# Peptides against a protein of PDB entry 1EBD, part 107

Target 1, 138 residues: chain A of PDB entry 1EBD
Amino acid sequence: KASYEGKVAAEAIAGHPSAVDYVAIPAVVFSDPECASVGYFEQQAKDEGIDVIAAKFPFAANGRALALNDTDGFLKLVVRKEDGVIIGAQIIGPNASDMIAELGLAIEAGMTAEDIALTIHAHPTLGEIAMEAAEVAL

## One batch from the design tools (peptide; made by RFdiffusion4, then SolubleMPNN)

Design b2_p27_7_s2 (from b2_p27_7, 10 letters changed)
Fold by OpenDDE base, seed 5:
Structure b2_p27_7_s2 (fold): chain B 138 residues (1-138), chain A 27 residues (1-27)
Amino acid sequence: as target 1 above (138 residues)
Amino acid sequence: RLTESEKAALAAENAKLAAAVAAALAA
């Protein structure tokens, strides 16, 4: 369904022209599900020779998403393997257009996956998915 | 903060994203 379609869409845009100059500029599409991105896509990083971990967590495993009956999609963190720094993030799913701001802040500040994993997120919230994805990257 | 050229680049990226999403959902 939409979760698979969202994955396909995310992969389709991963090979987009380099966004290095716009790493701190979020892109948002108000579709159903919403799509948002900031920084590197996984394939962009790989094409530039950056060794990355792509940590993905599905909304289907998020308590708030389940409670809202809106579980399509996922959050993906693109983490530089050498030092754990977050260099990109993509969200397909509920509230993606707003949730991307947290990851934009993290990238701008040079934060690591550990920083996000150790940030307490309220329960249950959609925002917890960022913490969950960060834990996957550790 | 964003220059006019950066805003235009953002709009272009969003348009490509929208097209990709639409194509995926139409499959």
Scores: peptide ipSAE 0.030, ipTM 0.549, DockQ to the pose 0.043
Fold by OpenDDE base, seed 1:
Structure b2_p27_7_s2 (fold): chain B 138 residues (1-138), chain A 27 residues (1-27)
Amino acid sequence: as target 1 above (138 residues)
Amino acid sequence: RLTESEKAALAAENAKLAAAVAAALAA
């Protein structure tokens, strides 16, 4: 995190966009399906000139979601191409309001898609979708 | 705690998400 914060500061001084303004506050809509977001949306990043990968994985391909018969929606990771750092995440689907906390933690800590991809998630869980989306970004 | 501007930003993002969900479900 310290390294990430230092990089963010340096980029800010150099006039480069930073995710720092968007990482702190999760947004949640308790709809059906639930919606949650933290950090950059893909288009926000693009509008600021950040080159990103938008890695999307559907709940329809998640084992726990299938078991729960609740497979609507997806998880999207917004990953900065330069360094692989996750700068945003959106979830539409089951348990999105709680699942966003993992991604908020990852973004705040300056973690990469690789960090998430290499983190073992219990099987079968909804949380595996974060790992799957991270793998898409690699 | 959240400032008023932060609350407003949160509300705006919530609205954006809600609209995206509505659009996706209509597809």
Scores: peptide ipSAE 0.034, ipTM 0.568, DockQ to the pose 0.021
Fold by OpenDDE base, seed 3:
Structure b2_p27_7_s2 (fold): chain B 138 residues (1-138), chain A 27 residues (1-27)
Amino acid sequence: as target 1 above (138 residues)
Amino acid sequence: RLTESEKAALAAENAKLAAAVAAALAA
């Protein structure tokens, strides 16, 4: 814990996002398709000088979305390249308003893309798309 | 933990996202 806090403090001093710096207020638009966001947008991170990878996965490749005949949109993870920590996420598609909660939790907990990639998601579910996007980031 | 300016900045980014999505879906 002390070692982790030391790293977070060092990152904050250097102007990098830390657990305290995260802007992790979820925002939802109940449109068709739904839109949801939490944490950094890709361009926002770049504007602040953060080197990120934007990992995107489409609902058109998700088994549950196909079964529901609702495949518009995608999930995007904004991942800090330095350490693989997830600092933002956006979802456009089915059940985005509820699915954003998993990613909000991941951001608040300082989790990495690997943490989500290694988390088993039930099959077939819309939630699998988070795991698929995380794998893209690796 | 988040300032009012940070909340406003997030709201502005979310508005940009909504506009971009609408434009993409209309194309």
Scores: peptide ipSAE 0.040, ipTM 0.596, DockQ to the pose 0.022
Fold by OpenDDE base, seed 2:
Structure b2_p27_7_s2 (fold): chain B 138 residues (1-138), chain A 27 residues (1-27)
Amino acid sequence: as target 1 above (138 residues)
Amino acid sequence: RLTESEKAALAAENAKLAAAVAAALAA
């Protein structure tokens, strides 16, 4: 967050108007399990009157997580019903701190759950959980 | 930097995330 704010400030000083988008800024807690979030939380979206689908998939059903014997937690996608666009994501589980980047990219690019669901993820990987959660949203 | 209202909102979301962790670990 601090680095992003500094980047926005630098761009403004350079004559390029910019604003800090806190919705797009990822948040990470390096606990065990790790926690990560980007964009809208489900209830936050509802409070703002956005009709959403909350698609959840557990690490207990992920092949790589099973192989690592680290299956606590889940990935949640917050998807806008109107157009299927991903507007938020939360991850609790192994490597959440790095895995959140894919979803941050998806949100920034305006991707839909279908876009992620149709993206081939290597097998077996923790990253497949994003694809699985996206499929739940369809 | 964040306004006081933004800090409060962040704190609330962090609390929600913590609750989700607890629920996931209990499942």
Scores: peptide ipSAE 0.023, ipTM 0.547, DockQ to the pose 0.024

Design b2_p27_7_s3 (from b2_p27_7, 8 letters changed)
Fold by OpenDDE base, seed 1:
Structure b2_p27_7_s3 (fold): chain B 138 residues (1-138), chain A 27 residues (1-27)
Amino acid sequence: as target 1 above (138 residues)
Amino acid sequence: RLTAAQRAELAAQNAKLAAAVAAALAA
């Protein structure tokens, strides 16, 4: 955490976008499928000149989603290429409204895609999709 | 408590998500 905060401070001083410059407030639409977002959308980041990778993973490839017969949608991580920090996340699919909390926490804390990728998620869970998307970003 | 800017951003996100839902359901 201290390292992340140091990076944020350094980036702010250098005039670059940092973890304090975006809103880590979740937005949820209780539709079918559910939609949730936190932080930057990919295009918002690009419009601000942030070089990002958009790592997308489908629920159709998630074991729990398959078991639930609810495989519509995806999770997208918006990852800043410079340091691998997650700056946004979008989920369209089952349990999106609850799953967004993990990613909101990660973004607020300045965590990287690697941090999420290396975090063991219980199997089988919908939450594993965050880990899978993080691996795509590596 | 949310600032005006935070509320505006939240509203924008919700609008974008709603549009994404509509697009996905139309496909």
Scores: peptide ipSAE 0.021, ipTM 0.545, DockQ to the pose 0.021
Fold by OpenDDE base, seed 5:
Structure b2_p27_7_s3 (fold): chain B 138 residues (1-138), chain A 27 residues (1-27)
Amino acid sequence: as target 1 above (138 residues)
Amino acid sequence: RLTAAQRAELAAQNAKLAAAVAAALAA
C-alpha cells in the first residue's frame, strides 16, 4: 500500500534541494505516512562529491512497527564513508516527525554510525530502527 | 530560535516534500 508510495516519496526527497547553511534544520510533513529529513540527502552528498553510504532499514522489520500494524516505510542514514560520520537522515513511516530528533542531535554532535549502533535503544520501540540502520552502515 | 531566513527555508522544504507525498498518494 503505502510501501510503493513511500518509495516514490523517498526518491523525491533524495533530490530535494537544501541550503547548505540550514543542513541541520529538520523538515517534517505530517502525512500518512509521516516524512522527516535532516542533513544531507544521499543525492545532495553525491552531487557535492561526498562519498557516502546510504544505510536503509525498513519498518517492516521493526518489532514495535509490527506490533502496531504500521510497517510502511523506512529509515535511511547518510553516512560519510571516510570517517563514518552521519551527515543526513530521512524517515518515511510511523512517528517519523519525532524520531528525526535523535538523528538531528547525532548530526549536530558529529556522531558516527558506530555511536548510534552502540547506543542501547529500548525494546521493542520504533526508535530501534535508527540503531538497526546504523548497524547496516558498519 | 530560528531566524526568518531559516524558517522560510524550512517552510520551502516542507512544501516540496508535501507535494511529493501528495503526488505519490494520488497515483
Scores: peptide ipSAE 0.020, ipTM 0.516, DockQ to the pose 0.045
Fold by OpenDDE base, seed 2:
Structure b2_p27_7_s3 (fold): chain B 138 residues (1-138), chain A 27 residues (1-27)
Amino acid sequence: as target 1 above (138 residues)
Amino acid sequence: RLTAAQRAELAAQNAKLAAAVAAALAA
């Protein structure tokens, strides 16, 4: 976040107007389990009048998480019902701090849950949980 | 620096994340 804000400030000083989009900025807590979020929370979207699907998938159902004996938590996608676009994501679980980057990219690119669901993820990996949660949103 | 509104939004996000952790660990 601070690094991103620094880039925006540098661009503004250089004569390139830019704004910090805090919705697109990931937040991470390096706890055990790790916590990460990007974009809208479900209730935040509802409070703003956005009709959303909250699609949740648990690490307890992920093959790699089971193999690692680290199955606490879940991934949640916040998907706008109107067009299926992903507008937020939260991850509680193993490698959440790195896994949030895929979802940040998806949100920034305006991808749908279908786009993620149809993206092949290597098996077995923690990353498959994003694909599984996207399938729940379909 | 962040405005008061921006800081409030980040605080709200942190609270929601903490609640999600609690829910996940209780499940």
Scores: peptide ipSAE 0.019, ipTM 0.515, DockQ to the pose 0.025
Fold by OpenDDE base, seed 4:
Structure b2_p27_7_s3 (fold): chain B 138 residues (1-138), chain A 27 residues (1-27)
Amino acid sequence: as target 1 above (138 residues)
Amino acid sequence: RLTAAQRAELAAQNAKLAAAVAAALAA
């Protein structure tokens, strides 16, 4: 978000109206397996009184992960039950650090699990796991 | 640039991720 905030600052200096308005900041741990998170954790949402669906899908069931022999971990979507809006996501597994960006975009845009589920993902890819988890949330 | 609060939030999330890794690897 430093780049986004930098853009806001530059626009303000240039005399253009601008504001920082973002929902989530991603966190990444470059471990093996990689870990990434954006938005709410399931328990965090529950603690704040948000009724959520936690949809989990394992890399062990992902075709690309199987082909790579790298099947440890999972993707979890945290979906607000009331409207199906994605409010958080966690990934432990291959390429989590990059894959979190799709979900960050989804959260920032106020997208639903259905939006992701209905988005065609290339086969076979690690990214399909987001679609699979979204289908679980439906 | 990230504020102190934003940095603290990232640190908290990373700690949760570390715990999640430990749990996942134990399963």
Scores: peptide ipSAE 0.020, ipTM 0.550, DockQ to the pose 0.023

Design b2_p27_7_s4 (from b2_p27_7, 10 letters changed)
Fold by OpenDDE base, seed 4:
Structure b2_p27_7_s4 (fold): chain B 138 residues (1-138), chain A 27 residues (1-27)
Amino acid sequence: as target 1 above (138 residues)
Amino acid sequence: RLTESQKAELAALNAKLAAEVAAAKAA
């Protein structure tokens, strides 16, 4: 907890994306498939001169998505290369509208891709896709 | 309840999301 709070403070002081910038406000479209976003888009980050990794993982490779026969889409994490901090996320696919909350929390807390990658997610769940995408960013 | 600033940010994000969805469909 203290580590995450320290990260948030450091980000704010350094002028990086932080909660005070309102970057972690989610946007959701309840379409089929659902669409959700929070924080920076990849191109948005690039336009602002932020060097990022765009880590994408498809629902077609997620066990729960396969079990649901709903494998369209992907989750994308926008990760700042400098420190591995997650600054944005986009989800197109099943349960995107709910899953975006985890990533919103992660962004608000200044978490890194490694933080999510090392977080145990219940198996099998759609939420595992966040962990998988985070692992891609490592 | 969102402030006016937050509402503006959300609107901007929605616009960007629409563009991303369109791009994804085109890919």
Scores: peptide ipSAE 0.021, ipTM 0.546, DockQ to the pose 0.023
Fold by OpenDDE base, seed 3:
Structure b2_p27_7_s4 (fold): chain B 138 residues (1-138), chain A 27 residues (1-27)
Amino acid sequence: as target 1 above (138 residues)
Amino acid sequence: RLTESQKAELAALNAKLAAEVAAAKAA
């Protein structure tokens, strides 16, 4: 499917030294709430002429976050429209500093939003928010 | 270990993250 084409394209880009090599480096701020980012920001992608979907899901709608009474913030996926490949992610909220790793792996592997949406996440967990945001991007 | 160029890029990413946080607070 489209994920195969996206993976090939991602691998080709990764083989050439460029700013893309640095895009995959995560940035974390251990504030309250925590902040984390990897890959493209939405506006950065737009400035480079990439047509993207910005899929956002709030922790206020996550079962584990509700149980912990820690519901501030959101997860945002930056998804390339042409092939559904995830090219960036930002998290503001509980456990953001650790949760960014799943999305960093997804970006490096050239995965699509559909790949994340179809991945079963344990219930109830904060990590489910990645699956929920991916479903928004479909 | 990060190169000097990678450190500079990471600093730029941190600045962009700060801007995203500020935008989120304003929303």
Scores: peptide ipSAE 0.021, ipTM 0.533, DockQ to the pose 0.024
Fold by OpenDDE base, seed 1:
Structure b2_p27_7_s4 (fold): chain B 138 residues (1-138), chain A 27 residues (1-27)
Amino acid sequence: as target 1 above (138 residues)
Amino acid sequence: RLTESQKAELAALNAKLAAEVAAAKAA
């Protein structure tokens, strides 16, 4: 995991003019639905020559979202194919502004999609969508 | 507290995110 973290950092540094790594800094828009992002966008990764899997899971298939009748949007994980490391995530949907924190942590720590997929999330919660998206990437 | 450079990066990310949202809504 530590080696993956280092690799992510190195790639971020290579892709940014500054030595400061901004990949793990979340961006949030408090719209309806909420929007949040951390790390690479899919096309951004591709433009930098990173082979990625874009794993997408809709809130329409999330139990908590259904219970809340708030099912617009999705979570997208940007996963590096080489080692399964999560390098980016975007959320459009309920509680995106708070949910992005888990993914920011995962990216900062150099975690893989498998790590998230194997992490038990309480049921039913919006947070389960991260686990579901991670499973798509496997 | 964020530096001006960090604020600029965050703004750029938000702009990219807005584009993603627009694309998703257009689908």
Scores: peptide ipSAE 0.022, ipTM 0.540, DockQ to the pose 0.025
Fold by OpenDDE base, seed 2:
Structure b2_p27_7_s4 (fold): chain B 138 residues (1-138), chain A 27 residues (1-27)
Amino acid sequence: as target 1 above (138 residues)
Amino acid sequence: RLTESQKAELAALNAKLAAEVAAAKAA
């Protein structure tokens, strides 16, 4: 966040106008478990009148998480019902700080839950949880 | 520099994230 804001500021000073899309900027807490978020929270979307599906999948059901004996938490996708576009994601659990990047990319690209659900993730990996959560949203 | 509205948005997001983490740790 701070690094991105610094980059935008530098570009502005150099005479190149730039805007920060804070919806696409991830927030991370490096705690145990880690937590990360990008885009809309479910209630935030509802407060703005966006009809959403909140698709949640637990790490307790993920093979790699089980193998690591680190199964606390979940991944949540916030999906706009109108067109299936992912507009937010939250992760609480192992490797959340890195895993959020995939969802940030998906949101920035305007991808749908179906796009993620149809993307093959290596097995067994923590990243499979994104695919699983996307399937829940379908 | 960030506008006041942008600062408020970031603060709100951080607060929401902190609340989710706290809830998860308590579960």
Scores: peptide ipSAE 0.020, ipTM 0.511, DockQ to the pose 0.029

## One batch from the design tools (peptide; made by RFdiffusion4, then SolubleMPNN)

Design b2_p28_1_s1 (from b2_p28_1, 10 letters changed)
Fold by OpenDDE base, seed 3:
Structure b2_p28_1_s1 (fold): chain B 138 residues (1-138), chain A 28 residues (1-28)
Amino acid sequence: as target 1 above (138 residues)
Amino acid sequence: MAARRERAEAIALAVMEERRRAGSTFKV
């Protein structure tokens, strides 16, 4: 947030068109387990009258997380029901701080849960959990 | 699509229920 606001301010001072859109700004907490979020929480979407699917998949079902003995937490996708567009994501678990970037990109690009579900993730990886959560949203 | 969703939901639900029963220090 602060670094992005600083960049937008610098771009505005330099005479470049810039806007602050906070929808796809990630929030990260480097706790154990790590927590990361981007876009809408499920309740925020509901409070705005957006009909959503909250698709959740646990790290305890991920092959890489099992191999690492680090299986606490989950990935959640917040998907708009009308068109299947991903509007938010939350990760609690291993590597959440890095993995949130894929989902931030997906939200900025206007990608659907189908787009993620059809993207082949390497096996076994923690990143496969995004694909599994996207499949729950279909 | 539907069969993949159904499988993923079933796995997710089963694992979440196992974690709840085991009294995991972090609830999924």
Scores: peptide ipSAE 0.025, ipTM 0.515, DockQ to the pose 0.019; fails the geometry check
Fold by OpenDDE base, seed 5:
Structure b2_p28_1_s1 (fold): chain B 138 residues (1-138), chain A 28 residues (1-28)
Amino acid sequence: as target 1 above (138 residues)
Amino acid sequence: MAARRERAEAIALAVMEERRRAGSTFKV
């Protein structure tokens, strides 16, 4: 938050129009398991009248999570049904605090679930769970 | 086991939503 607001303020001072979008601001809870979120929650999108798909994939089905013996939790994508655009993501599980950055980038870039599903992730990695959740949203 | 996990996940998501609204990260 603070670093992003500082950048927007610097751009405004420089005479460049910039807007603060708080929807794209990541939130992290450094718990066990870790929790991370960016963009819309499923219920928040519904409350705003956005028709969404909530695509969930469990770490128990991820090859890297199995190898680490850390298979608790899931990744959830919140995908707008109209155009397949990713508008939110939630992660509960291993490395959630770092893994949320890929999904933050995807939301900021206006990427679809198809864009993530077609992105080759290294095998075996925790990051593959984003691809698998995106495939669930197709 | 399943019901306890589901409850823990729901609590974690509720805490994350509160932190998102506050625009902050939290360490437990």
Scores: peptide ipSAE 0.018, ipTM 0.421, DockQ to the pose 0.038
Fold by OpenDDE base, seed 4:
Parts: structure tokens; C-alpha cells; sequence
Structure b2_p28_1_s1 (fold): chain B 138 residues (1-138), chain A 28 residues (1-28)
């Protein structure tokens, strides 16, 4: 956190597009399964010349999703390769509409995949999938 | 299983494409 606030401040001073230019407005579709997105899609980042890692983790490997018998879909993190910053996220699956808020917060705060991977998520929850996807991005 | 996943992917693609056209975020 403190190191990143310093980096965002340094980037703002340097006239680089700061994380403030990322309006992390969520898009939600209340379908079955639910769909949610915030920030960049992988292809949008590529079209803008941003080198990204797309880290994907399936709900079929999530303990809470298994217990609910609702294992369709995945979480995808779009991570900038140069610094590990999360610039986008997509969720297709159970509770995607609520789970997108954590990732919206992470993007607005300029968090890295490492920041999410090191955050303790309660077990068993659907939210653990964010941590698992972040670990894939490392 | 497969059909539900394919539907979810199609919805996600449609959301992506509409965001590109509108230049804005939307909720459906």
C-alpha cells in the first residue's frame, strides 16, 4: 500500500497516465451465470499496446462453488506485466455481481496481483477465487 | 455444463463489444 501510493504519486508527477485515468466502473449482467467486468478486458489492453498477463481461475476448483454445485465459469485478472498492477477483471459465475466490487477497489487503489495473493480470504468462500487467480498471475 | 459456459462467454463478449461501441460502462 504505502509503496504504491508513492508510485502513483511519482507517476502523477512524471505526467504518466496515473491509475486515476482508470475509471474502474463495473459492468454487470444479471444472467445465469452472472457476468461482471471492471477495468480492461485483455483484448482492450492489447489494442492499446499494454503488455498484459491474463490470469484465469475456474469456479470448478473453488471449494464454495463445489459445495453450492455451481461451478460454471471463471475469474480472469488482467495484470500489467511491467509492474504486476491489476488493470482489469472479469467474472463469469456465481455471485459475480457482488464479487466484482473487491476487484474494482483493487484497480482503483492501484493494487498488484501480489497484494491480492497475500490478502487472506475466508475459507470456504467464492471470494477465494480472486486470490487463486492472483497467484496464477505471479 | 458446456452450453451454460458457452452462453456465459457469449454474454461476456457482447458486454465487451457494447462497451467499445458506446465508449461507456453499462449495467444490464
Amino acid sequence: as target 1 above (138 residues)
Amino acid sequence: MAARRERAEAIALAVMEERRRAGSTFKV
Scores: peptide ipSAE 0.021, ipTM 0.450, DockQ to the pose 0.032
Fold by OpenDDE base, seed 1:
Structure b2_p28_1_s1 (fold): chain B 138 residues (1-138), chain A 28 residues (1-28)
Amino acid sequence: as target 1 above (138 residues)
Amino acid sequence: MAARRERAEAIALAVMEERRRAGSTFKV
């Protein structure tokens, strides 16, 4: 947030038109396991009257997480049922702090669960869990 | 083991949600 606001301010001072957009600000907790979130939590979406699918995939079923012996946690996608658009994501697990960036991009771009499910992820990677969670939402 | 993991995941999610609401997370 503060870094992004500082960049927008610097660009504006430099004479480049820029705006602050807050649609998908990531939040990270560098715990063990790491926690990351972007966009809506499932309950927040429900409280706003958004009908959602909460698609969850566990790191215990991810090939890379198994190979690393770091299988705690999951990825959760919050998907709007009306159109399949991803409106939130939560990751608890290995490399959650970096992996949230893909999901932040997807939310900012208005991507669907299908868009992620159809995106080929390298095998074996932790990132495949996003694809697997997206497939659960279909 | 499954029930302990599910509980740990639920707690971690709840803690993250509370920290997000409280603004006590790393944000860009």
Scores: peptide ipSAE 0.019, ipTM 0.459, DockQ to the pose 0.036; fails the geometry check

Design b2_p28_1_s2 (from b2_p28_1, 10 letters changed)
Fold by OpenDDE base, seed 1:
Structure b2_p28_1_s2 (fold): chain B 138 residues (1-138), chain A 28 residues (1-28)
Amino acid sequence: as target 1 above (138 residues)
Amino acid sequence: MAAREERAAQIALAVMEARRKAGSTFKV
């Protein structure tokens, strides 16, 4: 947030068109396991009356996580049932701090779970867990 | 293992949600 606001301010000072519009602000905790979140939590969506699917996939089923012997946690997508749009994501597990960026992009772009499920991820990678969680939401 | 992992995950999610509501999350 502050870094992005600083960039927007620098662009405005430079005479470039700049706007601060946030659909999704990422939050990261560099714990063990790492925790990352962007957009809605499932309960926040429910409290706002949004009907959601919470699609969860565990790192224990991810080939790269198994190869790393770091299989704790999961990825969760919060998907709006009406249109399949991803409105939130949470990651607890290996490389969650970096992996949240893909999901932040997906939310900002208004992508669906189908868009992520149809995106080719390299095998084996931790990033495949986003695709696997998206498939659970279909 | 699975029950401990699920509990850890639920606690982590609850902490993150509470921090988000409080505006106390590290926001880049």
Scores: peptide ipSAE 0.026, ipTM 0.568, DockQ to the pose 0.038; fails the geometry check
Fold by OpenDDE base, seed 3:
Structure b2_p28_1_s2 (fold): chain B 138 residues (1-138), chain A 28 residues (1-28)
Amino acid sequence: as target 1 above (138 residues)
Amino acid sequence: MAAREERAAQIALAVMEARRKAGSTFKV
């Protein structure tokens, strides 16, 4: 955050068009299990009057997580019901700190749950859980 | 998930949500 705000401040001082978009700024906690979040939390969206689907898929059902014997946690997508657009994501589990970047990109691009569900993820991978959670939102 | 690890994860998410509402993110 501070590095990004410093970059935005430097760009603004330099006369470049720069906006602080807080929508897709990731937050990471390197705990065991790791925790990552980007965009809206489900309750935050509800408090703002956004009608959302909270699509959740567990690492206990992911083939790579099973092979690694690291099956604790889940991925959650926060999907706007009106148009299927992904507005937030939370990951608790293996590699959450790296996997949140795909979902940050999806939010910035205005992608739908269908866009992720139709994207081929390699099998077996931890990243495949994003596709599985997107299918739950359909 | 051990009950302690699940509780720690829930606390971490709640702190991230509360900080986002306050305009403060973790110092990463």
Scores: peptide ipSAE 0.030, ipTM 0.561, DockQ to the pose 0.046
Fold by OpenDDE base, seed 2:
Structure b2_p28_1_s2 (fold): chain B 138 residues (1-138), chain A 28 residues (1-28)
Amino acid sequence: as target 1 above (138 residues)
Amino acid sequence: MAAREERAAQIALAVMEARRKAGSTFKV
């Protein structure tokens, strides 16, 4: 966040077009398990009157997480019901700090849960959990 | 185990949400 805001400020001072999108700014906590979030939390969306689907998939059902013996936590997608657009994501579990980048890209690009569900993820990977959570949102 | 993981996850999410509302992140 601060590094991104610093870059935006530097670009603005330099006269370059730059914008701050606080929706697509990730927040990471390097705990055990790792925690990552981007976009809306389910409750934040509800408090703003956005009708959402909260799709949750557990790492305990992910083949790579099982193979790593690291199955704690889940991925949650926050999907706007009107158009299926992903507006938020939260990950608690293995590699959450890196995996949040895919979902940050999806939110920034205005992608739907269907776009993620139809994206082929390599098997077995932790990243497949994004696809699985997207399928839950359909 | 699942109930502890879910509770830990809920606490972690609540902490992240509170930090987001406060405009703070762990990463600089």
Scores: peptide ipSAE 0.024, ipTM 0.547, DockQ to the pose 0.042
Fold by OpenDDE base, seed 5:
Structure b2_p28_1_s2 (fold): chain B 138 residues (1-138), chain A 28 residues (1-28)
Amino acid sequence: as target 1 above (138 residues)
Amino acid sequence: MAAREERAAQIALAVMEARRKAGSTFKV
């Protein structure tokens, strides 16, 4: 947050058009397991009157998580039902702090669950869980 | 151990949600 707000402020002072989009600002808790979030939580979207799909996939079903013996938690996509656009994501599990960046990019770009589901992820990787959760949203 | 860690993660996520609703963000 502070680093991004500082960048936007610096760009504005430099005469560049800049806006802070608070929806796409990631938040990370370096707990065990790690927690990461970007965009809307499911309840926040509902409180704003957005009809959403909450697509959840567990790390216990991910081949890389199994190989690492670190299978606790899940990835959740918050997908707007109207157009399939990803508006939020939450990760609890291995490498959540780094994996949230892909989903932050997807939200900033206005990508759909279909865009992620059709993106080839290397096998076996933790990143495949984003693809699997996107498939659950279809 | 796993069930306790998962519960801790759920609490951490709930704290993240509550802070976001309050207009507070984490140090990132």
Scores: peptide ipSAE 0.029, ipTM 0.568, DockQ to the pose 0.045

